# Peptides against a protein of PDB entry 7Q4I: the designs that were tried, part 173

Target 1, 281 residues: chain A of PDB entry 7Q4I
Amino acid sequence: HENSTIAERLYSEVRVLCWIMTNPSNHQKKARHVKRTWGKRCNKLIFMSSAKDDELDAVALPVGEGRNNLWGKTKEAYKYIYEHHINDADWFLKADDDTYTIVENMRYMLYPYSPETPVYFGCKFKPYVKQGYMSGGAGYVLSREAVRRFVVEALPNPKLCKSDNSGAEDVEIGKCLQNVNVLAGDSRDSNGRGRFFPFVPEHHLIPSHTDKKFWYWQYIFYKTDEGLDCCSDNAISFHYVSPNQMYVLDYLIYHLRPYGIINTPDALPNKLAVGELMPEI

## One batch from the design tools (peptide; made by RFdiffusion4, then SolubleMPNN)

Design b2_p24_4_s1 (from b2_p24_4, 14 letters changed)
Fold by OpenDDE base, seed 5:
Structure b2_p24_4_s1 (fold): chain B 281 residues (1-281), chain A 24 residues (1-24)
Amino acid sequence: as target 1 above (281 residues)
Amino acid sequence: SKKELEEIYEKAEEIAKEIDKEYS
């Protein structure tokens, strides 16, 4: 009884490949629940692991496991995508196996942008990278041109991109992307509210939930508030979402409706030219 | 798990209480 005509249009016009960072120990514990929930709304879903799993659609990348190999896994994941899937989508989302994503809201944010624009989006942090970088846990999305520049221009050059597999993967990809003139976009809505979140909804929605000395307030690129003004009504992602919470979020977002309230979608914005960004908020 | 569901419901209740405070 829902009208999904606009969502179906955006599914066709704003194609998203989602790749999930996982490991063999999490295939059954976490990754399968992504596949059974929000991952089914991607145009293509791939799990990037160190072991193949045909039931999950997991790819065995030539990397080891552990935190010190996350950057290596990210590099190999995007190499794999570029080689096999660069034309299967317009946008390429990285998420963790405990990230929840509202893919329709991401398509809405991405709609005005050309996939040939060298841009990427996520929860922007300000340290280490001049233009900022996107938080790894919140998930981040690259345009097709951003993936091309990353794989073809950045990765082969040790001066532009770290050759070893160590370091914080989100910082390292942020450095590489900056070095090939991929723009760190602004993912906030027209009210200046964030769309990508590196924590669960509770940590963002509850006022004074965290001390202002918490590292997050020093890392966030854009000033953000707590409470209901923290988050866009078109929020895209949350991190540290348990497998059971993914099913609850699927129910709350896609099934639960307050009777008598009709949500009318806003009109789609005008499409931008190649290389053009939305105006600053 | 039952415990995880209880935690989800508890968190939802906490969020609802904070929303009520913001709109009161």
Scores: peptide ipSAE 0.011, ipTM 0.433, DockQ to the pose 0.033
Fold by OpenDDE base, seed 2:
Structure b2_p24_4_s1 (fold): chain B 281 residues (1-281), chain A 24 residues (1-24)
Amino acid sequence: as target 1 above (281 residues)
Amino acid sequence: SKKELEEIYEKAEEIAKEIDKEYS
């Protein structure tokens, strides 16, 4: 028998709205598998698309499809969230339709933070934005205050936020958030291990003879090791996860148990004041 | 131990390469 008492508490106290970046061609191929796996563990799950799909709970945003419209879709998605859902959650996760997320681990990371703190978390990259920005593929999570600042303060001001829909989505939101003093948080665990990953588990866990010239090593804000020390025991997300791999991950994480091994969860940290961050490691 | 983990990873990589070779 599982004891989910702490997870249930965090589900109530750390409410997460997950919005999934998708398109009509991926509703059946990818997005529905998010809904059937990790997306069901969000407090609210919304698929942001260019076409409505009532089976998926997809929203038709007033944007075109294609890579050049991802920034436009992100802006419209957060406008939609602010208008309809800002009080439905405390935290607002963006993920792709091939991102897998362990929502309980995200709630654990977010627990000490006030949703009124202007902060966001993800896999932090160092280029283009002074404080860094969060990788789009790994998924990133905004506090309620961060969403408010983004939609109300940044988006209406072309000097603070890019008005056109072109550019790298994750970089552009990172610039906008910095311009309204939303802090790029540190998502690493107490051992300095990452929680948000822009690739599949295999690419992070298996020491690949990846050429040290791989762009990722130049982009990461914090130094990370390869191999087993790459990843937190409380890892939150992985990217480029196929639909089949989502079901495998769901089985491995939530169903498969080694008999006789009992994991005792760490104690919850103290809650932080509004505007306070955990110390950087 | 760190050494035991490295051995596990080496074996996992070998298995992964074999699977990829068989099913690619």
Scores: peptide ipSAE 0.005, ipTM 0.428, DockQ to the pose 0.031
Fold by OpenDDE base, seed 1:
Structure b2_p24_4_s1 (fold): chain B 281 residues (1-281), chain A 24 residues (1-24)
Amino acid sequence: as target 1 above (281 residues)
Amino acid sequence: SKKELEEIYEKAEEIAKEIDKEYS
């Protein structure tokens, strides 16, 4: 028997809408596996595509397919969310159809923050954007106020937000959000360990898996260690997770238990005021 | 091995489906 009382409380108090970046060719191959695994733990799950799929709950956005349209799709996805779903959640997660997310760990990170605080979280990168931006692949989560500012204040103004659909999706939204004073939050745990990861666990957990010259080490905003100290015990996301690996992760995280080990959750932190952030570590 | 991984994935998918049925 599991005691999920705290997780149930957070499910109610920290409402998360997850939108999944996908395309029609991936509805059956990838997106349905998100729906059958971690996506079911979101308060609302929407698949953002170029074609409608009633079985998947996919939305047809008015954009073309291809890598050059990812920024366009992100803009239209958040417009759609703002128009139809802005009150259905407090927090709005973007993930790819090969991102795996532990939603309970995300709720734990978000719990102290007001959804009226203009903030967003993810794997923070330092290039191109002064405050940093969040890696697209690791997934990133906006507060309700961040979505409002993005859609209402940034998107209509070409000086604040790129009007064309070209560019790196994560960089472009990062620029737009900075220009409307949405803060790039620190998603690290109290030990300074990361929670959002742009690669599979293997690439982060195994030392010397990447060359020190690998772009990631130049891009990461906060210094991270390799090995077991790379990752929070409350990690939120991993990227490049295959459909099969999603089921493996779902089993390992939610079902596999070492007999005789009882995990007691840490106490919830105090809630912050509107506009207040957790102290930097 | 690749085959062992495939078997693990299949079992994990089956378990996930059973759990989804139980909690639906």
Scores: peptide ipSAE 0.011, ipTM 0.449, DockQ to the pose 0.023
Fold by OpenDDE base, seed 4:
Structure b2_p24_4_s1 (fold): chain B 281 residues (1-281), chain A 24 residues (1-24)
Amino acid sequence: as target 1 above (281 residues)
Amino acid sequence: SKKELEEIYEKAEEIAKEIDKEYS
């Protein structure tokens, strides 16, 4: 018998709204597989698109399609969330329709933090934004206060937040959040291992003689190792996950068990005060 | 093998469908 008591407690105490960045051409190809796998473990799941889809539960945002409109979608998605869903959750995850997320591991990371703390988490990159920004593909999670500051304080002010819909979505939200004093948190575990990953597990776990000139090594905010030491045992997300791989990951993580190995969960940390962060490692 | 991976995918999809029925 699996003891889910702690996971159930965290499901109630650390409420997560997940919104998925998608488009009409990907509703059936990708987004439906998110809904059928990891997305069902969110407290609320919304697909943000340019067309409504009642089967998927997709919202039609007033934006065009294409890579040049991703920033526009992100702005309208958070406006929609703030207007309709700001009290439905404590934390608000953005993910792509090819991102896989272990929501229980995210709740564990978020547990000590107040949702009234202006903070967000993800795979932190160092360029363009002084405090860093979170990689769009790995997914990033905002506190309720971070969403409030983004929508109410940043978006209405062209000096704080880019008014046009052009630019890299993750960089632009990172600039806006910095300008309203939302902190770019450290998502690493107690061993300094990453939890949010902008690539598939194979690209992180397998030491590749990958060219040291690969852009990722210049973009990462925190130094990370390759191989088994790359990744937390409580990893949260991977990107470029195919629809078939989502089902494989769901099976491997939630169903496949080595007989006779019992994992005892670590004790929950103490809750932090409003505005307090975990010490950097 | 590619065939073994396909079998894993099929099994994983079936399990996912069963879970959805239990928790939806």
Scores: peptide ipSAE 0.012, ipTM 0.428, DockQ to the pose 0.024

Design b2_p24_4_s2 (from b2_p24_4, 12 letters changed)
Fold by OpenDDE base, seed 3:
Structure b2_p24_4_s2 (fold): chain B 281 residues (1-281), chain A 24 residues (1-24)
Amino acid sequence: as target 1 above (281 residues)
Amino acid sequence: MEEEREKIYEEAQKIAEEIDKEYS
């Protein structure tokens, strides 16, 4: 028997709607495995696609498929959420169908913040957007107010938000959000460790001198370490997680326990006022 | 403690590689 009292409290007090970026070809290959693993821990789970799927609870957005339509899909997804689900949650997570998320850790990070604070969190990157933007692959979470500002204030104004559906979706939403004064929050823990990760755990935990990581060091907004100090004990997300790896992660995180080791959770921080952010560490 | 954690990560890497091979 597990004691989930605190987790249950946070489930009620920090309501999260998770929308999953997917496409019809990935409904069975990837998306269903999100639904069967970490997605079940969201307060609301919606798959945003170009085709309806009743088994998956997928929504057919009025967009085409392909890399050039990801920004269009993101815009339509948040429009759909605002129209149908804005009061169903306090926070609104975008994730890919190969992103794995520890929702309880996200609730812990979000707990002190008001959903009426115009803020969003993720893996912050420094290029293209002055305040930074959140990496699309790592997933990013908007407050209810951030969604409102994005949909109501930014999207209708071509000067504030790109009307075309092309472009890097994470950069484009980052520009839009900045233009309506939605703050790019700091998702690091009290030790300065990251919580949202644009790669699989092994690529962050194990130092690798591969050229593929070179761009990451140029993009990351905050300084980060490799190896054991790379990642928060309360990490939230990883990207490029295969369906099989999702089940492995679910087992390791929620089922496998070392006998005799008791984890005591940290006390919840004080709640912040509307518009207030946690101090930088 | 750190040495033990490193060993765990090394083992995890091997498992991850096997999973990736099975998935691909």
Scores: peptide ipSAE 0.016, ipTM 0.546, DockQ to the pose 0.037
Fold by OpenDDE base, seed 5:
Structure b2_p24_4_s2 (fold): chain B 281 residues (1-281), chain A 24 residues (1-24)
Amino acid sequence: as target 1 above (281 residues)
Amino acid sequence: MEEEREKIYEEAQKIAEEIDKEYS
């Protein structure tokens, strides 16, 4: 019933390793549902935890649990990836165990970029980091070169990367990446619509027009509005997605079809040279 | 395309409001 030829091509050409931030208490509650839904569409899926779980494919990182250790876990996760999996993929996605990701849309976004380009993508926030940083909750994806620079150049140098495990995970990695000249890319589509979202679809799709003081509007790097212009038709991620909603989203995105409507994929853009980014909108 | 999208969002908004009322 479906023609997935282009998706299959991109699966092969734009290899994505997804690592999921989780903890032992969430292995069954949340992480397992990632594995059973969108995680299966990654080329490689790894759950980064403090305890090993062979059924889940969870890795026990040498870190403690709790919000104060998220940065530590991120550092160890990428160290682990670099050591064991750097050649298993071209792109390396961090997501939470309550993040939902449409991996095909991510591959589409990433297609023109070289994995040897030091770049990463996500929901870009403007505070704390000059070039911006990617929201942790929305998930962010590093090129292979970005991972290499992070692990080999940034992490060993306390002047470039925070050695302590405390701090806001997404801000800290953003600082580290900036310090090794990994570019904070623009993940917006050609219409200027976002692809990575730090909240559930409903929050972005439904215009509230009520809370202009909501921190998100001050944090977003690229100005965007809720409602019609909130989200790309090729959106990549949403956060705070419950386990049940993951299955709902899987159904809606991959199964539910309006009869008689055929979506023809846009032509793939030209590939960029190493170090080249798409023009900003 | 924009018109169709607008319609989808309007419908989604109505549904969301109804759900919020039901589960509030």
Scores: peptide ipSAE 0.013, ipTM 0.486, DockQ to the pose 0.031
Fold by OpenDDE base, seed 2:
Structure b2_p24_4_s2 (fold): chain B 281 residues (1-281), chain A 24 residues (1-24)
Amino acid sequence: as target 1 above (281 residues)
Amino acid sequence: MEEEREKIYEEAQKIAEEIDKEYS
C-alpha cells in the first residue's frame, strides 16, 4: 500500500517539462534509460538531439554535435520549447542523458513559487556571473517567465546573450538570464542543504581527504559542509549517473522500503506572490 | 534523525574504504 495523494496534487499543480540534452549516439545507450526511469515522472519529456527518433520522442534541433555546440543546442532547445510547449508546463528542466532527477522533490521545492516569477534553480556556482549560474551537469529548472525572457528578450539581443554557439553552456545561459533580470534562486532546503548535485551520490555522501582542494569547493556559491550535511533529504538531482545506476536509484527511491518506518511529509509552505522568493538561509 | 544519518554515512565510508583496499 502506497499513499501518493500529495505527490499527485503536486504533479497537477507544479507541472514540469523535462528536456534532455542528448545526441544520436546516446539515444539507445543513455537517453532510453532516462525515459524508462525518472523521465516518466515529468509532465512532459522531450529529448533534444541533432537527429529525430520517434521511439524516444527526440527532436532534431538545427545544431551540430560536439562539446562546442552545447550552448547552441541549449538555445535551440528553449526556442523550440517556447514555440511549441510554453503552456504545457509551469517549469522547464534541463538535464543531461546521465542526470538522474527525483521530480517529486523538485515539485516540492518549486511549489511556493509562481511560474510567472523570473527565477531559475539548480546547483549554483559563483564564478563568471555576478549572481551566480547553475551547473549544467546537475540540471537546472527555469520558470515559464524565465523561459519567456530568455527566448524573447535575451536571445535576440547580442548585447544580452552570446550569438555564437561556442562557450560553456551553463555559464552562457547564466549570463543571458542575469541580463534579463532572471534571478538565480537558492535551491537549498530549510536546513541549508543542497538539492542539485553535479556528481554521483557517492562523491557527495562520502567525505574524501582530497576534497578541500577540489575545484568544486571554489565554485559552489553557498558554503556547504562535507559528509552528512552535504545533501538534503529531499535531494533533486545527481550527475554522471550510468544507465544501470538509474535503475538502481529508481529501485532504492521508489520501491525499497524499510519495514515499520513511515515517513510523514512536511506540510506544504504558503505560496509566494509573483516576484517573491523564499528568504535566504 | 541526524544521529541515525551519521551512523549510515560512517558505515558507508567504512565500506568504501574496504572496497578501495580490495581493489588497490
Scores: peptide ipSAE 0.010, ipTM 0.491, DockQ to the pose 0.030
Fold by OpenDDE base, seed 4:
Structure b2_p24_4_s2 (fold): chain B 281 residues (1-281), chain A 24 residues (1-24)
Amino acid sequence: as target 1 above (281 residues)
Amino acid sequence: MEEEREKIYEEAQKIAEEIDKEYS
């Protein structure tokens, strides 16, 4: 029989609101499959769209659709969260409708941190933003304080945060967060392995003959290896996951078990003070 | 296995191109 006592504890102590970036054309094609798989494990799940969908629990944000409006949608999404849900969770995850997330692993990573610490986590990229920024596709998670600073301090100031809706969404929020002293955290595990991934597992696990000139190697903030050492045993997210693959991953992660192998969880780390981060590896 | 790897590489390249367009 499965023992989920520690997972249940973390569900209560590390509350996560997940908001999913989607659009009306993807409500049935993609977003509904998030809701039917990993999204169930969020404390609160909201789909951010341009049209309301009561079946999906989608919110109609006052933005247009298309890649040129993703930044606008992100700004409006966090404004909506701050206005309606800032006290409903401790941490606020952005994910795409083709991102798969192991929420328990995210709670484990977040456990030592105070939600009042201005910090956010994800797959850290080094270009454009001095402290780095988090890849949009891999998903990124803001503390409650980070959301407050973003919405209250950054968004109203055009000098701190881009006022128009154009630009790369993940870069723009990264700039805004840096400008209000929200720290870009290190999401790697104790072995230095990544937890948030901007691609499917296959792209990370299989050694690529892709030239070292592949953009990803230039973008990653922390150097990581390919192959089995690419990814934490406590990985949090993968991107470009098809709807069918979401169900496969749910089965493999939560149902399929090798008989006779029992994995015992590591002890929880000590909690950090407000403003304190784990040391970088 | 080689054919599967090639497909992964092709997919990765397409993704890279999309990202480059977004960030350029």
Scores: peptide ipSAE 0.018, ipTM 0.567, DockQ to the pose 0.337

Design b2_p24_4_s3 (from b2_p24_4, 12 letters changed)
Fold by OpenDDE base, seed 3:
Structure b2_p24_4_s3 (fold): chain B 281 residues (1-281), chain A 24 residues (1-24)
Amino acid sequence: as target 1 above (281 residues)
Amino acid sequence: MEEEREAIYEKAEKRAEEIDKEYS
């Protein structure tokens, strides 16, 4: 028997809409496996595509397919969310169809924050955007106010937000959000460990012989270590997760238990006022 | 396993290079 009382409380108090970046060719190959695993733990799950799929609950956005259209798809996705779902959640997560997310850990991170605070979280990268931007692959989550500012204030102004659909979607949304004073939050835990990851757990946990010139080390906003101390015990996301790995992760995280070990959750932090952020670690 | 890891890193590196070309 499992006691999920706290998780159920957070499910109600920290409502998350998850939208999944996908395409028609990946509806069956990837997206359906998100729906069958971690996506079922979102308060609302929507797949953003170029074709409608009623079985998947996919929306056909007015954009083409291909990497050159990802920014266009992101803009249209948030426009769609704002028009139809802005009151259905407090927080709005973008993830790829090969991103795995532990939604309960995200709710825990978000709990102290007001959804009316203009903030977003993810794996923060330092290049090209002064305050940083969140890695697209690791997934990023916007507050309701951040979505409002993005859609209502940024998107209509070509000086604030790129009007065409080209460009790296994560960099472009990062620029737009900065231009409307949406803060790039710090998603690290109290020990300074990351929660959003642009690779699979194995790549972060196992020290690799990657040279110091590897792009990731140049892009990360906060210093991070490899090995067991790389990742928060309350990690939120991993990228490049295959469909099979999603089921493995689901089993390991939610089903497999070491007998005789009981994990006691930390107390919830105090809620912050509107506009307040957690202090720096 | 190592081949799969390398393939992912190559894919990620290629994306980073493309971003650098566009925004640097």
Scores: peptide ipSAE 0.520, ipTM 0.919, DockQ to the pose 0.854
Fold by OpenDDE base, seed 4:
Structure b2_p24_4_s3 (fold): chain B 281 residues (1-281), chain A 24 residues (1-24)
Amino acid sequence: as target 1 above (281 residues)
Amino acid sequence: MEEEREAIYEKAEKRAEEIDKEYS
């Protein structure tokens, strides 16, 4: 018998809208598997596409498809969210249709923060944006205030936010958010371990054959190690997760239990004031 | 497993290279 009382409390107190970046060709191949696995644990789940799909709950944004339009799609997605759903949640997660997210762990990380604090979290990268930006593939979560600032203050101003739809979406939103004083938060746990990951668990847990010249080591904002110390026990997301792997992860995380081992959750931290962040490690 | 890992790394590396070309 599971006791989910704390998880249920956080579900109500830390409301998360998840929007999934997808396209019509991936509705059946990828997106539906998000809906059938981790996406069901979001307070609200929306698939952002170029075509409507009533079965998937996909929204047709006024954008083209392709990698060159991802920034355009991101802008339109958040405009749509702001117009229709800004009060439906406290936090707004962007994820890809091959991102897996442990939403309970995200709620735990977000719990102390006010949604009125202009902050966003993810896997922080250091290049091209002074405060850093969050990896698109690992997924990133904006506070309600961050969404407001992005849509109302940044997007209408070409000096603050790129008007063209070209560019790397994660870099561009990072620039825009910085320009409206949305803070790039630290998503690491108290041990300094990451929570958002741009690769599958295996790639982080097992030392790779890649040397220190591998781009990831140059991009990562905070120093990290490979192996067991790579990842928080409360990790939030992984990228490049196949549809089949999503079901495996769902089983391993939510169903498979070692008999006789009961983990007592840590006490919830104190809530922070508006504008206050947790101390960086 | 190794082939899948390498394919992912290659894909990610190409993306990083594209970003570097655009923003460097």
Scores: peptide ipSAE 0.487, ipTM 0.911, DockQ to the pose 0.856
Fold by OpenDDE base, seed 5:
Formats: sequence, structure tokens, C-alpha cells
Structure b2_p24_4_s3 (fold): chain B 281 residues (1-281), chain A 24 residues (1-24)
Amino acid sequence: as target 1 above (281 residues)
Amino acid sequence: MEEEREAIYEKAEKRAEEIDKEYS
């Protein structure tokens, strides 16, 4: 039998609300598969849509559909979270309906941080935002304080946050968060390996699929390699994961075991003070 | 598998181009 004692502890101590960006056309096609796989490991799971779906637990936000409304949907999603769920979790993850997340690994990364620290994590990109911003597709997680600052301080001020619903949602939230001194954290592990990924595992693990001109290499904030050194053993997220691949990943990560190999978890790091970050790698 | 990969990369490239166009 599996020993999940530490995972259970972290489930209680590092509470994560996951909100999934979706739309009515994807409720059945994509979102329900998130709910049936990795989403069940969140402390709270909410699907942010333009239509209510009681079976899915989808919320109808007052926004239109389409890429031009993703920023609007993100703003309304966090407003909704702040109004209804700000005390239901310590950390608030945004993911797409084709993002797969290993929530236990995220809890491990987040454990030392105070939720009152204004910080957020994800796959950090360097363009357009001085401190960087987190890739929307890879998913990004805000501390409770980051959500508070975003909703209460940033959103009401057009000088801090774009009032229109257009724009790249990940860039726009990155700008807003920077403007209220929410820190763009480093999500890499102690070996400098990434945890949040804007592509599927295969694309990161297999080298030489793209040349140096590929946008990803120009966008990444931290230098990274391809191959086995691309990804942390405690990787958190992957993007462009099909519904079928979600079930495969669930099987591989949570069920398939090499007989006779026991993974002993590393010791938990010391907790950081409010406002403190892990040392730079 | 390769076709799926290329489709994803093309989609991602298009998104990056859109971002660059909007924010450059």
C-alpha cells in the first residue's frame, strides 16, 4: 500500500483552490476530464466559464467568449474568488482546461512560503514585464495576499490594470501584479530545473525539436535545457494535454509503479517569514 | 505524434506572434 501521510499533511497545510479557464463548448470535451483527473486533488475546484454548469461546478462569469475575453475572464474569476473563496485556500491556481497539474508537487514548492507573502509562481517569461510574467497555459498560482492585492488594489485602478478585457491575459495580469509589488517567484527546484511547463512532457524531454529561434527560447526567463534535465522530478504542470493524455498521466503518476523502488520524500524545508523568498539559484 | 507536436508548436508560435504584435 502507498504511504501518503506527508501528502495528506500538505493537503491540509497548503490549501489550493484551482480555477480552470474554460468555456461552454469545452465543458464536456475538456473540463470534465480535468475534474475527473488532477482537479480532484485540489482543495477546491472551480470552472470559470460564461455559462453555469452544476454538474461540472462551472461558474458563469459576466464575460464573453473568445481569446479577446480571456483577460476579462481572468479578472472576473479572481474577483469571484476574492468575494466567495478567499479564505477557502492559501494559494490560488489558474489553469487551462488542457493543463495538467501535479498538485502535490505544487504544495511541496509552496510549503515554505507564507500565503501572506505577495508572490506568484509559474513558468516565468521575460518579455514585456520587467520582473517577468507567468505563462498562462502552464498555469500560475497566486498567494492569498497576491489575490487580495490584485483584486483590491490593482483591478480598480486603470493605471495599474488594463480596464479593457482585451490583451494577453498572462501578460496583463503580470503587469498588474508587478504594479502592486507582487513578486514573480522562481519556481525552479534546487537543481535549477523547471516545474511549470507550457508544453507536454514529451516536448520538453526530447531535445532538438526546435531551433534556437523558437519563441519559447526567447521568452523563458531562466535558461533551461532540453532532455531529462529539462524538468524537475517534482514538476507541477504541463500544457496542451489532451483529455486522453490526462488519464494517461494520472495512471503513470499515481498508479504505475516500478516494483521494489520506494520513493522517500525529501525533508520539508524551513518555513519562510512573510515577504521572504527562497534564495536565488 | 510528430504531427501533433508540430500542430501544437504552430499554435504556440501563432500565439507568441500575436503577443509580440500587441506588446512590441
Scores: peptide ipSAE 0.515, ipTM 0.919, DockQ to the pose 0.850
Fold by OpenDDE base, seed 1:
Structure b2_p24_4_s3 (fold): chain B 281 residues (1-281), chain A 24 residues (1-24)
Amino acid sequence: as target 1 above (281 residues)
Amino acid sequence: MEEEREAIYEKAEKRAEEIDKEYS
C-alpha cells in the first residue's frame, strides 16, 4: 500500500499535457512503450507524427520526416495543441520517443509557478541563444502562456521565429521564445542539481573518461559534474532510454521498495505570483 | 555497456558538430 495523496493533489493542480515527437516507423518500436510506461502519468498524452495511428493516439501533422523537419514538426505540434488542447493542461511537455520522464517530479518543480507566467524549463544549454535554450532530447516544458506567446506572437512573425522547417529544433524554439520574452527557467533543485538530462542515468551517474573538450561541457548552461552529485533526488527526465529500459525504470521508480525505509516528502513551496520566478541559487 | 555508451556519445557529438556548423 502507498500513500499518494500529495501526488494526487499535484496531478489535479499541476496538469501536464505530454506530446511525444515520433514517426510512423517508431510507433510500434518506441512510442507504444512510452504510452505503456511514463506517458500514462501525464494528464493528457499525444503522439505527434506524420501518420495517424488510432491505437497509439498519434496525430498526423502536415510535415515530412527526418532531422531537417523536426523544427517544422515542433511548430505544427504546438499549433495543434493551441487549437485543440490549450485549456486541457497548465503545462506542455515536449519529449522524444526515447525520453523517460518522472512526471510527479516535474509537477513538484512546476508547482510554485503560475501557468500564466511566460516560462519554460528543461536542460539549459548556453550557445546561440542569449538566455540559453532547452535541450530537445531531455525534453522541455512550456507554461500555457509560453505556448500562447509561441503560437500567437512568435510563429506568425518571421523576424521572431524561423519560417522554414530547417535548423536545430531546440535552438530555433529557444530563439522564438526569447523573442517573445518567454523566460528560460532554472530547473535545478535547491542543491543546484539538475533535473532534465540529455543522456541515460548511467552516463550522468558514472564519471566518463571523456575529454573536457567534449561538447556537453561546453554546452551546459549551469556548472555540473558527473557522479553521485550529478542528479537531483527529484530528477525529471533522461534521454536515449530504450523501450526495455523504460520498463526497468518504471519498476525501479514506482514498484521496487527497500523494506523499512520511509521517504517523507518535503513541504510544498509557496506559490509564486504571475511573472515571478524562484530565486537563482 | 561501455560500447553502447560510446555509441550514444558519438551520436550526440555528431549532432553537436552539425549544430555548430549551422549556427557558428
Scores: peptide ipSAE 0.497, ipTM 0.912, DockQ to the pose 0.873

